# Ledger of designs, part 33: peptides against a protein of PDB entry 4A54

Target 1, 94 residues: chain A of PDB entry 4A54
Amino acid sequence: MSVADFYGSNVEVLLNNDSKARGVITNFDSSNSILQLRLANDSTKSIVTKDIKDLRILPKNEIMPKNGTKSPSTNSTKLKSAETYSSKNKWSMD

## One batch from the design tools (peptide; aimed at target 1 L55 I57)

Design b2_p28_1_s1 (made by RFdiffusion4, then SolubleMPNN; its pose is not in this set)
Fold by OpenDDE base, seed 2:
Structure b2_p28_1_s1 (fold): chain B 94 residues (1-94), chain A 28 residues (1-28)
Amino acid sequence: as target 1 above (94 residues)
Amino acid sequence: EEEKKKEEEERKKKTEELKKAIKEILEK
């Protein structure tokens, strides 16, 4: 199996400095041995695999801790479907 | 309870597979 088979998996990575990172695997650079994680704030963290002490795949139900930074409310700009009011040009043939 | 246990075991298995995949790259 390749690391690519695990793209989209939510993982917790324990680093050699005992810090932890949580994110979704988005890419793996095999040439540089770099694992890329998308974090909860939509930023990307690059982790050199040699710095990984341990890792685990998280269960789907494990809510990523919302770091209290107000995720900017993606104002779902409701693209109001431009109702193309087809103006019925009533051609009055007099 | 059995379903949760099965899911956990599958997750553990996948975790070990991922660890193995990373390790195999580091050893090349």
Scores: peptide ipSAE 0.600, ipTM 0.898, DockQ to the pose 0.432
OpenDDE base, seeds 1, 3, 4, 5: peptide ipSAE 0.568, 0.561, 0.567, 0.576; ipTM 0.896, 0.898, 0.897, 0.898

Design b2_p28_1_s2 (made by RFdiffusion4, then SolubleMPNN; its pose is not in this set)
Fold by OpenDDE base, seed 3:
Parts: C-alpha cells; sequence; structure tokens
Structure b2_p28_1_s2 (fold): chain B 94 residues (1-94), chain A 28 residues (1-28)
C-alpha cells in the first residue's frame, strides 16, 4: 500500500522529541519523505518521517478538538429591515 | 459493542499498514 491510500485519514503522530501532532494526512513528499498534516486550525504541518516515533489513525468520530477559534460570531448584524417607507405618493387627483 | 471492536481492529490494521508504507519509503 502507498501512503497516498491514507490521504484524508486523521492521525496522531508522536515525534521523537515526544511532541504530538494531530491532523489529516493531505500529502506525502516521497522525495523528501515528508508527511503533511492539515491541523485543526487549517494550517499545514510538515513532518519528516524519520522524526516519527509512533503514529495512529484516529477514529472518524474523534472530532479534532476544534481549537475553539470562536466561530466568528457572525454578528448577524440584524440588518435592520430597512422599513421601506413606501411613501405612498397619494396622487390626489383633484 | 461488537461493531466497535471490529472498527477498532480495522483501524489498528490500517495503522500498521500506514506504518509499513512509511517504513518502506524510508528504506528506499
Amino acid sequence: as target 1 above (94 residues)
Amino acid sequence: KEEKEKEEKEREKKTEELKKALEEILNE
């Protein structure tokens, strides 16, 4: 199997420095042996495969902790319904 | 419960397949 068969998989990667990364596999650079992960913040992290101590595929239901980037509160600026003052031009036909 | 166990085993298998795929590239 190729690494490409796992594109779109959510993985947890343990690095040799004991740091962890979680993301979706988006690409693999075979020339440089670099695994690319899309993180929860939509940034891309490049990981040299040699720096990987361990990895696991996460279940689909594990909601990546959305960094609570506040969904921009779409301030639904209630566009105040511009009361179309229908100025009824009362054409008084005299 | 049985379905979850099956899914976990499948995920574990896929994990090992991914590890193997990465290892094969490192050894080329």
Scores: peptide ipSAE 0.613, ipTM 0.903, DockQ to the pose 0.401
OpenDDE base, seeds 1, 2, 4, 5: peptide ipSAE 0.612, 0.612, 0.612, 0.607; ipTM 0.902, 0.902, 0.902, 0.902

Design b2_p28_1_s3 (made by RFdiffusion4, then SolubleMPNN; its pose is not in this set)
Fold by OpenDDE base, seed 3:
Structure b2_p28_1_s3 (fold): chain B 94 residues (1-94), chain A 28 residues (1-28)
Amino acid sequence: as target 1 above (94 residues)
Amino acid sequence: KEEEEKEKKELEEKTKELKEAIKKILEK
């Protein structure tokens, strides 16, 4: 079996520096031993295989954590309802 | 539960195969 048989697989890679990368395997450069991952933000990350401490294939249903673009917290600027003091001009027609 | 365990086992096996594939390349 070749690495190419796993193209399209979602993987978590643990690097020797204890950093983690998650992405879909898009390519493997056998000449340079570089694994390419597509990340959740559609960027590509190249990983030198010698730097891999461990890896695992993730279930297809594990939605790559979308970089939660924090939904812009709609700072609901509580528009302070400027209580328009309706100045009831009581025109007393006396 | 049984199906989930089977899927987990399949993923573990595939993971092993991928690791072996990478290892074979590093040994070349």
Scores: peptide ipSAE 0.570, ipTM 0.886, DockQ to the pose 0.383
OpenDDE base, seeds 1, 2, 4, 5: peptide ipSAE 0.569, 0.569, 0.561, 0.570; ipTM 0.886, 0.886, 0.885, 0.886

Design b2_p28_2 (made by RFdiffusion4)
Pose (drawn by RFdiffusion4):
Structure b2_p28_2 (pose): chain A 94 residues (1-94), chain P 28 residues (1-28)
Amino acid sequence: as target 1 above (94 residues)
Amino acid sequence: PKPSEKVKELTLEEATEELKKAVEKELE
């Protein structure tokens, strides 16, 4: 498969200078081989791929935190509150 | 942008190998 399939992929890259960087890919130009990475910290960074020493794809979610649970639901509630509260699960022993 | 369904069906080792091969082909 080509790199177009991996666009938007979050991966980590080690450069020729033994430095590491990871971000979500946004673009790659064939003529110049230039990669733009949009990192989750709301920052954009353009890096030419020729400076890549090696590449690797990072695990999905839980990249920085380490856990041993399936986590089937995100259970996130950032911003947008309503007048209803829910704990653990809506239905139990059903 | 989001990755394709094909990338989602792969393991991490398989997807890493395919990415390296795709980058090498673009450099050639």

Design b2_p28_2_s1 (made by RFdiffusion4, then SolubleMPNN; from b2_p28_2, 10 letters changed)
Fold by OpenDDE base, seed 5:
Structure b2_p28_2_s1 (fold): chain B 94 residues (1-94), chain A 28 residues (1-28)
Amino acid sequence: as target 1 above (94 residues)
Amino acid sequence: PEPSEEVKKMSQEEATEALKKALEEELK
């Protein structure tokens, strides 16, 4: 399988600095080892894979916090038109 | 893009491990 098979999936990424990023996988640059996420605020975060400590695919019902959180927050916002690995893509990639 | 049909049929745990493996394979 390729990382592209997971495009559109909701993921939580734990970084080496213990911060977390949650978003939809929009791209993976294998040449530069960069995973790209669309965040809840509709911005894009590029993550160098070497900075990833751990990651997990999120269930459909899990709310995604904004980038920069060290832990899941109760005041988290859900991704606009977010897709999970088991759902149809509603996210517009512009 | 959408996740592949194979990914859509996975459990959360299975999909997570498969993604980790895919990343590892593409980074070789």
Scores: peptide ipSAE 0.691, ipTM 0.956, DockQ to the pose 0.681
OpenDDE base, seeds 1, 2, 3, 4: peptide ipSAE 0.678, 0.668, 0.681, 0.673; ipTM 0.953, 0.954, 0.957, 0.954

Design b2_p28_2_s2 (made by RFdiffusion4, then SolubleMPNN; from b2_p28_2, 9 letters changed)
Fold by OpenDDE base, seed 5:
Structure b2_p28_2_s2 (fold): chain B 94 residues (1-94), chain A 28 residues (1-28)
Amino acid sequence: as target 1 above (94 residues)
Amino acid sequence: PKPSKKVEEMSQEEATEALKKALEEELK
């Protein structure tokens, strides 16, 4: 069988960096060995096949979790701009 | 795109192994 036989399948991919991606297989680039997934947010993720540690086909009934992008709470450390108190000491020469 | 009828008739495990094999064949 070819990878193309699996187009439209839901898959979970585990990458070598232990990151996971879930999506629908939309394309495979044989020249570059790149697997393309459509994610729950309708974006496309390109995955180099050699970076895949493991994968599994998901059952049809498994609702793709809405990638709740937990926006990393960038604790905007409000760098309190050091108010340079330019205390102009008016040295009155007297 | 839709999966082939053959894939739709496979178990999840069988389809998973078949996809892994297909990807491995592309890396050769």
Scores: peptide ipSAE 0.712, ipTM 0.950, DockQ to the pose 0.580
OpenDDE base, seeds 1, 2, 3, 4: peptide ipSAE 0.704, 0.699, 0.718, 0.699; ipTM 0.950, 0.950, 0.951, 0.950; seeds 1, 3 fail the geometry check

Design b2_p28_2_s3 (made by RFdiffusion4, then SolubleMPNN; from b2_p28_2, 9 letters changed)
Fold by OpenDDE base, seed 3:
Structure b2_p28_2_s3 (fold): chain B 94 residues (1-94), chain A 28 residues (1-28)
Amino acid sequence: as target 1 above (94 residues)
Amino acid sequence: MKPSEEVKKLSQEEATKKLKEALEKELE
């Protein structure tokens, strides 16, 4: 199996500098050992294979996070108002 | 570009392993 068999695969690459790149494998330059990834912004990132610390293929369903600012839905934790059970100590003076 | 049919049949872990092996072979 060659690198070319993986063209079109989504991958996450961990580089030696601890940075990560995510993209689709579009090409591999055997002469220079350069892996090319198409990123979410449609730009191409060239990665020298020797600079790869680790990599993983991403599941087909893992949509490359489009930098859509998913506004953190502030789960308004509705602070359940502690119903102060006012225990009316009805001191019945009997 | 689409992955080969052989790659599509692999698990994520197997595909990852095979890709690593393929890249290592290109360095040799």
Scores: peptide ipSAE 0.723, ipTM 0.952, DockQ to the pose 0.680
OpenDDE base, seeds 1, 2, 4, 5: peptide ipSAE 0.712, 0.718, 0.689, 0.706; ipTM 0.952, 0.952, 0.951, 0.951

Design b2_p28_2_s4 (made by RFdiffusion4, then SolubleMPNN; from b2_p28_2, 9 letters changed)
Fold by OpenDDE base, seed 3:
Order: structure tokens, then C-alpha cells, then sequence
Structure b2_p28_2_s4 (fold): chain B 94 residues (1-94), chain A 28 residues (1-28)
């Protein structure tokens, strides 16, 4: 397989300086051995392959935290406290 | 871009290994 087969894959890269980068593989420059990642902030990071200590493919379901995950506004349905209708039994004496 | 069907058929571990191998080949 070629690196191009992995375009669009989410990866975590550990660099020789112990820094980590997470992103989508967008391109590989064979001439310069540069791996390009699109980061969560939509910026591009270029990584020289020789600087990679380790890498892993991230699972498909690992939603890269798009900064824009609108927390679902849990519409706190205000549970209207069931007003206990005290049925005042008006005992009409007669 | 979307990963190839071959990559999508691999486990996470297999895909990781394959990517490492692919990168290593480019350095040769």
C-alpha cells in the first residue's frame, strides 16, 4: 500500500521531541518525505517523516473534537413540579 | 479525501502497521 491509500485517515503522530499531533492525512510529499495533517482547527501541519517516533491510526468513531461541537443544548425541560391538587374535600355538613 | 477500501477493511492495528510500512518504503 502507498501513503496515498491513507489519505483521509485520522492519525496520532508522536514526534521525536515527544510532542504529539493529531489530524487527518491530507497529503504526502514523496520528494521531501513530508506528511501533511489537517488539524482540528483546520490548520495544516507538515511533519518530516524522519521526525516521527511513532504513529497510530485513530478509530473511525473517534470524533476528532471539532471545536464546534455545539454541546446539545439539553433543553432542560423544566419538570413542572406537579402541583399536588389538594382536593379540599368540602365536607358540607348538613 | 477518503481512505482506500483496502485501508477501511483493516483493523486499527493492521492499518497502523501498513501506514508505517508505507512511510518506511518512501524513505528507501
Amino acid sequence: as target 1 above (94 residues)
Amino acid sequence: PKPSEKVLSLSQEEATKALKEALAKELE
Scores: peptide ipSAE 0.726, ipTM 0.954, DockQ to the pose 0.719
OpenDDE base, seeds 1, 2, 4, 5: peptide ipSAE 0.662, 0.665, 0.663, 0.668; ipTM 0.953, 0.953, 0.953, 0.953

Design b2_p28_3 (made by RFdiffusion4)
Pose (drawn by RFdiffusion4):
Structure b2_p28_3 (pose): chain A 94 residues (1-94), chain P 28 residues (1-28)
Amino acid sequence: as target 1 above (94 residues)
Amino acid sequence: EVEEEIAEKLEESQEELEEELKEEGKYE
């Protein structure tokens, strides 16, 4: 597979200077081999790949926090509130 | 060539991650 398939992928990269950086890939130019990473902190960063010493793909979700649950649903409620409240599950023992 | 080397490293890293997820019982 080419890098186009890995565009938008969140990975971690260690540079020649033993520094580590991780972000979601946005682009790669073949002629110059230049990679743009859009990090989840609403920041964009352009880094030329020639300075990469090594690469690795990070686990999906739970990257920073560690947990042992399946987490089948995100159960997120940021912004947009309604007049209904739900706890644990809508249906139980059904 | 640089593009192919980067692609190969990413493919291998994906395979390793899939193996870890299978061992942890978190593979989907």

Design b2_p28_3_s1 (made by RFdiffusion4, then SolubleMPNN; from b2_p28_3, 13 letters changed)
Fold by OpenDDE base, seed 4:
Structure b2_p28_3_s1 (fold): chain B 94 residues (1-94), chain A 28 residues (1-28)
Amino acid sequence: as target 1 above (94 residues)
Amino acid sequence: SLEEELSKKLQESLKKLEEELKKLGLYK
């Protein structure tokens, strides 16, 4: 399981300076430990994880303060259940 | 149900992510 599985999740981040940021996880740079959020105003914010004091995952129903921009229909990324198509390669035994 | 199980797994995974991010934040 990777952090990418959480892309699209709403989070609230409390920073060490006691400021807060709310947004949707759009990316995580594991090499540099940077979390990227899309904010309510559709801007992006990059947060260094070392600056994070606290983090919580917001319930899906929690209305992020929508500045009037239409909450992009959270395309519920239907976790397409990777139907493991077991391609039964019928190996014909000669 | 399968849906319930998937939901539970997702919640657990999110919790794990939260904890991992917190841990990373503690390493100054």
Scores: peptide ipSAE 0.127, ipTM 0.610, DockQ to the pose 0.092
OpenDDE base, seeds 1, 2, 3, 5: peptide ipSAE 0.094, 0.104, 0.102, 0.105; ipTM 0.609, 0.609, 0.619, 0.625

Design b2_p28_3_s3 (made by RFdiffusion4, then SolubleMPNN; from b2_p28_3, 13 letters changed)
Fold by OpenDDE base, seed 2:
Structure b2_p28_3_s3 (fold): chain B 94 residues (1-94), chain A 28 residues (1-28)
Amino acid sequence: as target 1 above (94 residues)
Amino acid sequence: SLEEKLSKKLEESLKELKEELKKKGLYK
């Protein structure tokens, strides 16, 4: 099984400095042995594999503590429905 | 390789998670 098989998984990574990172596995750079995590704030953290002490996969339903990151206001670009003004030219033939 | 080590850790973690879920009756 490859690291790519775990893309999209939520993981907690324990680093050698005893710090922890939590995020979704988005990519693995095989050339540099770098694991990329998408964090709760939608930022990306790159972790060198050699710095990983341990890791665990989190269950899908585990409520990641929502750090109060402002929900990006999905600017619903109101696609202005081009109201095709069908100008019914009622040509009343008299 | 480092990649192989990482993949192995992930596999082991997944196995552990499944076992924990089974113990809780959440996984058949």
Scores: peptide ipSAE 0.565, ipTM 0.882, DockQ to the pose 0.439
OpenDDE base, seeds 1, 3, 4, 5: peptide ipSAE 0.563, 0.540, 0.538, 0.565; ipTM 0.881, 0.880, 0.880, 0.884; seed 3 fails the geometry check

Design b2_p28_3_s4 (made by RFdiffusion4, then SolubleMPNN; from b2_p28_3, 13 letters changed)
Fold by OpenDDE base, seed 3:
Structure b2_p28_3_s4 (fold): chain B 94 residues (1-94), chain A 28 residues (1-28)
Amino acid sequence: as target 1 above (94 residues)
Amino acid sequence: SLEEELSKKLQESLEELKKKLKELGLLE
């Protein structure tokens, strides 16, 4: 799998406490092993990788749960590069 | 530019994440 295949894909994370989170990866702190997801309601969730029981990339045809927002889904948003991702997230200069 | 720097850092983070996920057996 290439970085391009993974980049911009929605993911589902199953935690050790059996809770689930779905979102877009927005950041990863390698020093502290913290994964940050942007959720459907545009909030962020930080996850320590040691708390991850399972993680999968969602199929393109799978609908991410929404909380009444226009947050990107696998069906509506295709991210090809870091520049494309940055232009559509909180780091956008537009 | 600021945008370029942020994009670069994100790309680096994703590369490191990919490596970490592979080590954890969570990514092919």
Scores: peptide ipSAE 0.089, ipTM 0.590, DockQ to the pose 0.035
OpenDDE base, seeds 1, 2, 4, 5: peptide ipSAE 0.089, 0.082, 0.083, 0.075; ipTM 0.580, 0.593, 0.601, 0.603; seed 2 fails the geometry check

Design b2_p28_4 (made by RFdiffusion4)
Pose (drawn by RFdiffusion4):
Structure b2_p28_4 (pose): chain A 94 residues (1-94), chain P 28 residues (1-28)
Amino acid sequence: as target 1 above (94 residues)
Amino acid sequence: LSFKETDEPPSEEEQEEAREEAEEAEEE
């Protein structure tokens, strides 16, 4: 597969200077081999790939926090509140 | 760039968002 399939992929990269950086890929130019990474902290960063010493894909979600649960649902409620409250599950023993 | 055979690409939705962002950056 080409890199186009890995565009938007969140990976970690170690540079020639033994520094590590990870972010979600946005672009790669063939002529110059230049990679733009959009990090989840609302920041953009353009880095030329020639400075890459090595590359690795990070696990999906739970990258920083460590847990042992399946987490089938995100159960997130950031912003947008309604007049209804839900705990654990809507239906039990059904 | 090189990728391992075991590596998995992102979802189609994430690829579409990345292509839109790349097109907007080329227009700028």

Design b2_p28_4_s2 (made by RFdiffusion4, then SolubleMPNN; from b2_p28_4, 13 letters changed)
Fold by OpenDDE base, seed 3:
Structure b2_p28_4_s2 (fold): chain B 94 residues (1-94), chain A 28 residues (1-28)
Amino acid sequence: as target 1 above (94 residues)
Amino acid sequence: LSFSSSWKPPSEEQREEARKLAEEELKK
């Protein structure tokens, strides 16, 4: 499992300042540890991962950004909607 | 762009520092 496996997933990110961002994961810069989200208004937001307090994958029935990427087709049943991934270290390689 | 194989949450100390910096910026 890699960060790329989550491209197209709709997520809610809780930041260290207790603000929230919702969007679709469109990119991850490993060199700078920057997560890119496409927001509901079709803009992009770059978030440094050290500023992320918590992160969860949203259910597919929740509102997606209008021009966001589709959720990736995955055969993995291990990803649960609304589950906290940051605390479970879900982005680690197997 | 390349992607990382893993991500780890920040430490409690890192979160507190980030919070303080954000609060100071909002007061300007």
Scores: peptide ipSAE 0.077, ipTM 0.606, DockQ to the pose 0.037
OpenDDE base, seeds 1, 2, 4, 5: peptide ipSAE 0.069, 0.071, 0.072, 0.070; ipTM 0.602, 0.592, 0.592, 0.593; seeds 1, 2 fail the geometry check

Design b2_p28_4_s3 (made by RFdiffusion4, then SolubleMPNN; from b2_p28_4, 14 letters changed)
Fold by OpenDDE base, seed 3:
Structure b2_p28_4_s3 (fold): chain B 94 residues (1-94), chain A 28 residues (1-28)
Amino acid sequence: as target 1 above (94 residues)
Amino acid sequence: LTFPSSWKPPSKEQQEEAKELAKKLKEE
C-alpha cells in the first residue's frame, strides 16, 4: 500500500503550528516530501510532510464545506416536557 | 456548538488507515 492508494481521500491535517487544513489528497511528491490537497474552494495547498503533526481520514459522507449549502436546519424537536401527572390519590376514607 | 448532526466519528478502520497514511508520508 502506497500513499497513492489514498488519492481522492478527504483528510484533515493538523500542522505543527496547530493550524488545520482540510482537503482531498490529489498528489504526493516523494522527492520533496510535499502532500498536495485540494481545498473546498478548489484551490490547492501544498504541505511539507515534516510540518504534519497528525492526520485523520474523514468519512466519505462528510460533505466538504461547500460555501453555499445551508446546513439543513435541525428542527429543534421541542422535547415536550413530560407533564408529571401528579395522580392525586384521593384517599377515600370509608 | 452544534456539531453537524451527520458527523460520525471515524471508524476504527479509518483511524488505522490514517495512522498508516501518516506513517507512509513520513517514510517516503
Scores: peptide ipSAE 0.299, ipTM 0.740, DockQ to the pose 0.053
OpenDDE base, seeds 1, 2, 4, 5: peptide ipSAE 0.179, 0.189, 0.189, 0.192; ipTM 0.694, 0.705, 0.703, 0.688; seed 2 fails the geometry check

Design b2_p28_5 (made by RFdiffusion4)
Pose (drawn by RFdiffusion4):
Structure b2_p28_5 (pose): chain A 94 residues (1-94), chain P 28 residues (1-28)
Amino acid sequence: as target 1 above (94 residues)
Amino acid sequence: LPPFVKPEDFSEEAIGEALEKSQELLEE
C-alpha cells in the first residue's frame, strides 16, 4: 500500500533528534517528501519526512487515557442539549 | 505498544511499506 491510504491516519513519529511527535496525517508530497500533520489540538504542522528517524501508528481512541472496557458507544453529549435525560441505557432487561 | 519501525528509504514506496509493517505489528 502507498501513503495515500494512510492519509488522515493518527501516528507517532520519532525524529533524528530523539524527540517524539504524533498527529493525524493530512498530506505527503513525493518530490520533496513533505508531511503535514493536523493534531487534535486544532493546530496544523508541516514536517519534512527526511527528519524522521522512525514511525509508528498509535492505538485508536484511548491513546492518552488507559481503560479496560469495550466502550461500544461513545456516549458523548458536548454542546447541543435537549429536554430529555438518559442514564445507563434506555431499555433494561429487554 | 509495538516497537518503532525504521524505513529503509524516504521514497513513497519505502515509507508505505514501513507503515504497512507498523499496521501489522499493531494488529498483533

Design b2_p28_5_s1 (made by RFdiffusion4, then SolubleMPNN; from b2_p28_5, 9 letters changed)
Fold by OpenDDE base, seed 2:
Structure b2_p28_5_s1 (fold): chain B 94 residues (1-94), chain A 28 residues (1-28)
Amino acid sequence: as target 1 above (94 residues)
Amino acid sequence: LPPFVTPKSYSEEALGEALQKSLELLKK
């Protein structure tokens, strides 16, 4: 079964070092055997499959504890598209 | 919370199977 079938699932991974990671499965790198999780802080954690001891899918309603880090209001600076003023140089033929 | 599932190997297929098993356990 493909890991891709579970993209978007919230999972908890227990690593061989007994640390835990929780996040949404966003990608799997088959070439390098790396599972990518999006964490609660929107960062990405890459986990080598060989470091995974155990895993479980979490229910959708389980609000991952948002570490109350205030989402920095990324001021999306709208790149003002420089309107290229096409100055139609009306060259007078005369 | 559902129980943890241990992948049988470090292959992508084994990881997928573990995820499937975990999903089934979650639905019970």
Scores: peptide ipSAE 0.709, ipTM 0.947, DockQ to the pose 0.551
OpenDDE base, seeds 1, 3, 4, 5: peptide ipSAE 0.706, 0.702, 0.702, 0.702; ipTM 0.947, 0.946, 0.947, 0.946

Design b2_p28_5_s2 (made by RFdiffusion4, then SolubleMPNN; from b2_p28_5, 12 letters changed)
Fold by OpenDDE base, seed 1:
Structure b2_p28_5_s2 (fold): chain B 94 residues (1-94), chain A 28 residues (1-28)
Amino acid sequence: as target 1 above (94 residues)
Amino acid sequence: LPPFVTPKSYTEEDIGKALQESLKLLEK
């Protein structure tokens, strides 16, 4: 069975050092045996499979607490696109 | 939350099998 069959699944991984990682499976590097997780902060964590002690798939409805990084209200500074009127210099061929 | 599954090895196949087992446990 391929890890690719579980892309998009939310997983919790317990590592050999007793640390935990939670994220969505986005990729697996077979050549290097690396599992890639997208974390709640939209960063990517690469986990070498030899460091995995245990894993579990989490329910989809588990509202991963979006660490509400308040997307800074991009104050839509209306960049008034200064219409640089490119004055087409009409190269008058005289 | 479902129980943890321990992969038999670090190979892709065994990680995949562990994920499948975990999914089965989640559906129960």
Scores: peptide ipSAE 0.720, ipTM 0.949, DockQ to the pose 0.546
OpenDDE base, seeds 2, 3, 4, 5: peptide ipSAE 0.714, 0.708, 0.709, 0.709; ipTM 0.948, 0.948, 0.948, 0.948

Design b2_p28_5_s3 (made by RFdiffusion4, then SolubleMPNN; from b2_p28_5 with K6T D9S F10Y E17K E20Q Q23L E27K)
Fold by OpenDDE base, seed 2:
Structure b2_p28_5_s3 (fold): chain B 94 residues (1-94), chain A 28 residues (1-28)
Amino acid sequence: as target 1 above (94 residues)
Amino acid sequence: LPPFVTPESYSEEAIGKALQKSLELLKE
């Protein structure tokens, strides 16, 4: 069974060091055996599977405690697409 | 909250199976 089947699921992972991580499964790196979680603060945590002791899927209604860190308003600087002014060089035939 | 599931190994397949088992437990 593929981990990809569970992308978007909220999961709690108990690590071998007894720490816990909660987040949404966003990716799995098969080459490196890394589970990626999006945390409540929108950061990404990469977990090597060998460090996983236990895991569980959490119910959708469980509001992950949003650590009240104010989402920094990422000013999406719209990269102004440099309009390449195609200067049509009107070559005068004469 | 549902119980924790212990993966049988560190492979993607094992993690997937553990997730599936956890999902089934959540539905109970």
Scores: peptide ipSAE 0.723, ipTM 0.949, DockQ to the pose 0.551
OpenDDE base, seeds 1, 3, 4, 5: peptide ipSAE 0.718, 0.717, 0.718, 0.718; ipTM 0.949, 0.949, 0.949, 0.949

Design b2_p28_5_s4 (made by RFdiffusion4, then SolubleMPNN; from b2_p28_5, 9 letters changed)
Fold by OpenDDE base, seed 1:
Structure b2_p28_5_s4 (fold): chain B 94 residues (1-94), chain A 28 residues (1-28)
Amino acid sequence: as target 1 above (94 residues)
Amino acid sequence: LPPFVTPKSYTEEAIGEALQKSLELLKK
């Protein structure tokens, strides 16, 4: 069975060092045996499969605490569009 | 939360099988 069949699934991975990673499966590198997860902060974590102790798929409704992405206060700097008044110099041909 | 599944090896196939097993456990 391919890992690709589970792209988009939320997974929790228990690593050999007893740390946990939680994210959405986005890719698998077969050549290097690397599982890629998108984390709640939209960053990507690469996990070498040899470091995986255990894994589980999480239910879809588990609101991964979206670390409140501080919506960058788009300081709407009103870029005052400098209306370049193209002064059409009407070249009066005489 | 569903139980953890231990992959049988570190191959893609083994990870896939572990994911499948986990999914089956989640559906129970």
Scores: peptide ipSAE 0.728, ipTM 0.950, DockQ to the pose 0.545
OpenDDE base, seeds 2, 3, 4, 5: peptide ipSAE 0.727, 0.727, 0.727, 0.721; ipTM 0.950, 0.950, 0.950, 0.950

Design b2_p28_6_s1 (made by RFdiffusion4, then SolubleMPNN; its pose is not in this set)
Fold by OpenDDE base, seed 5:
Structure b2_p28_6_s1 (fold): chain B 94 residues (1-94), chain A 28 residues (1-28)
Amino acid sequence: as target 1 above (94 residues)
Amino acid sequence: EEEERKKEEKEREELTKKLKKALEEILK
């Protein structure tokens, strides 16, 4: 099992400093070992995995931050490469 | 209904263990 298998799960995280955070797992940065949670106020909290003392998965019916509507698919506006029409003005020297 | 609730709680506990294990493997 990978951390990615738990995306969308509502969790309570207990940190080494005895603070708690509750939110939905939205992402995991494997390069930096950072767990990202979406909180009830729709903000994002980044937690370094080594700072986690304990965690638990919460019931689905507990107040989950509203599934943010699918980020509007950023229509990758294909930046139309401005074809620099190199107008080679062939000045015909008569 | 009580038996279903207990079953769901047990499933969540097992999922929690799996998540903890996944995070521990990343730290190794």
Scores: peptide ipSAE 0.572, ipTM 0.889, DockQ to the pose 0.340
OpenDDE base, seeds 1, 2, 3, 4: peptide ipSAE 0.535, 0.560, 0.556, 0.549; ipTM 0.885, 0.889, 0.889, 0.888

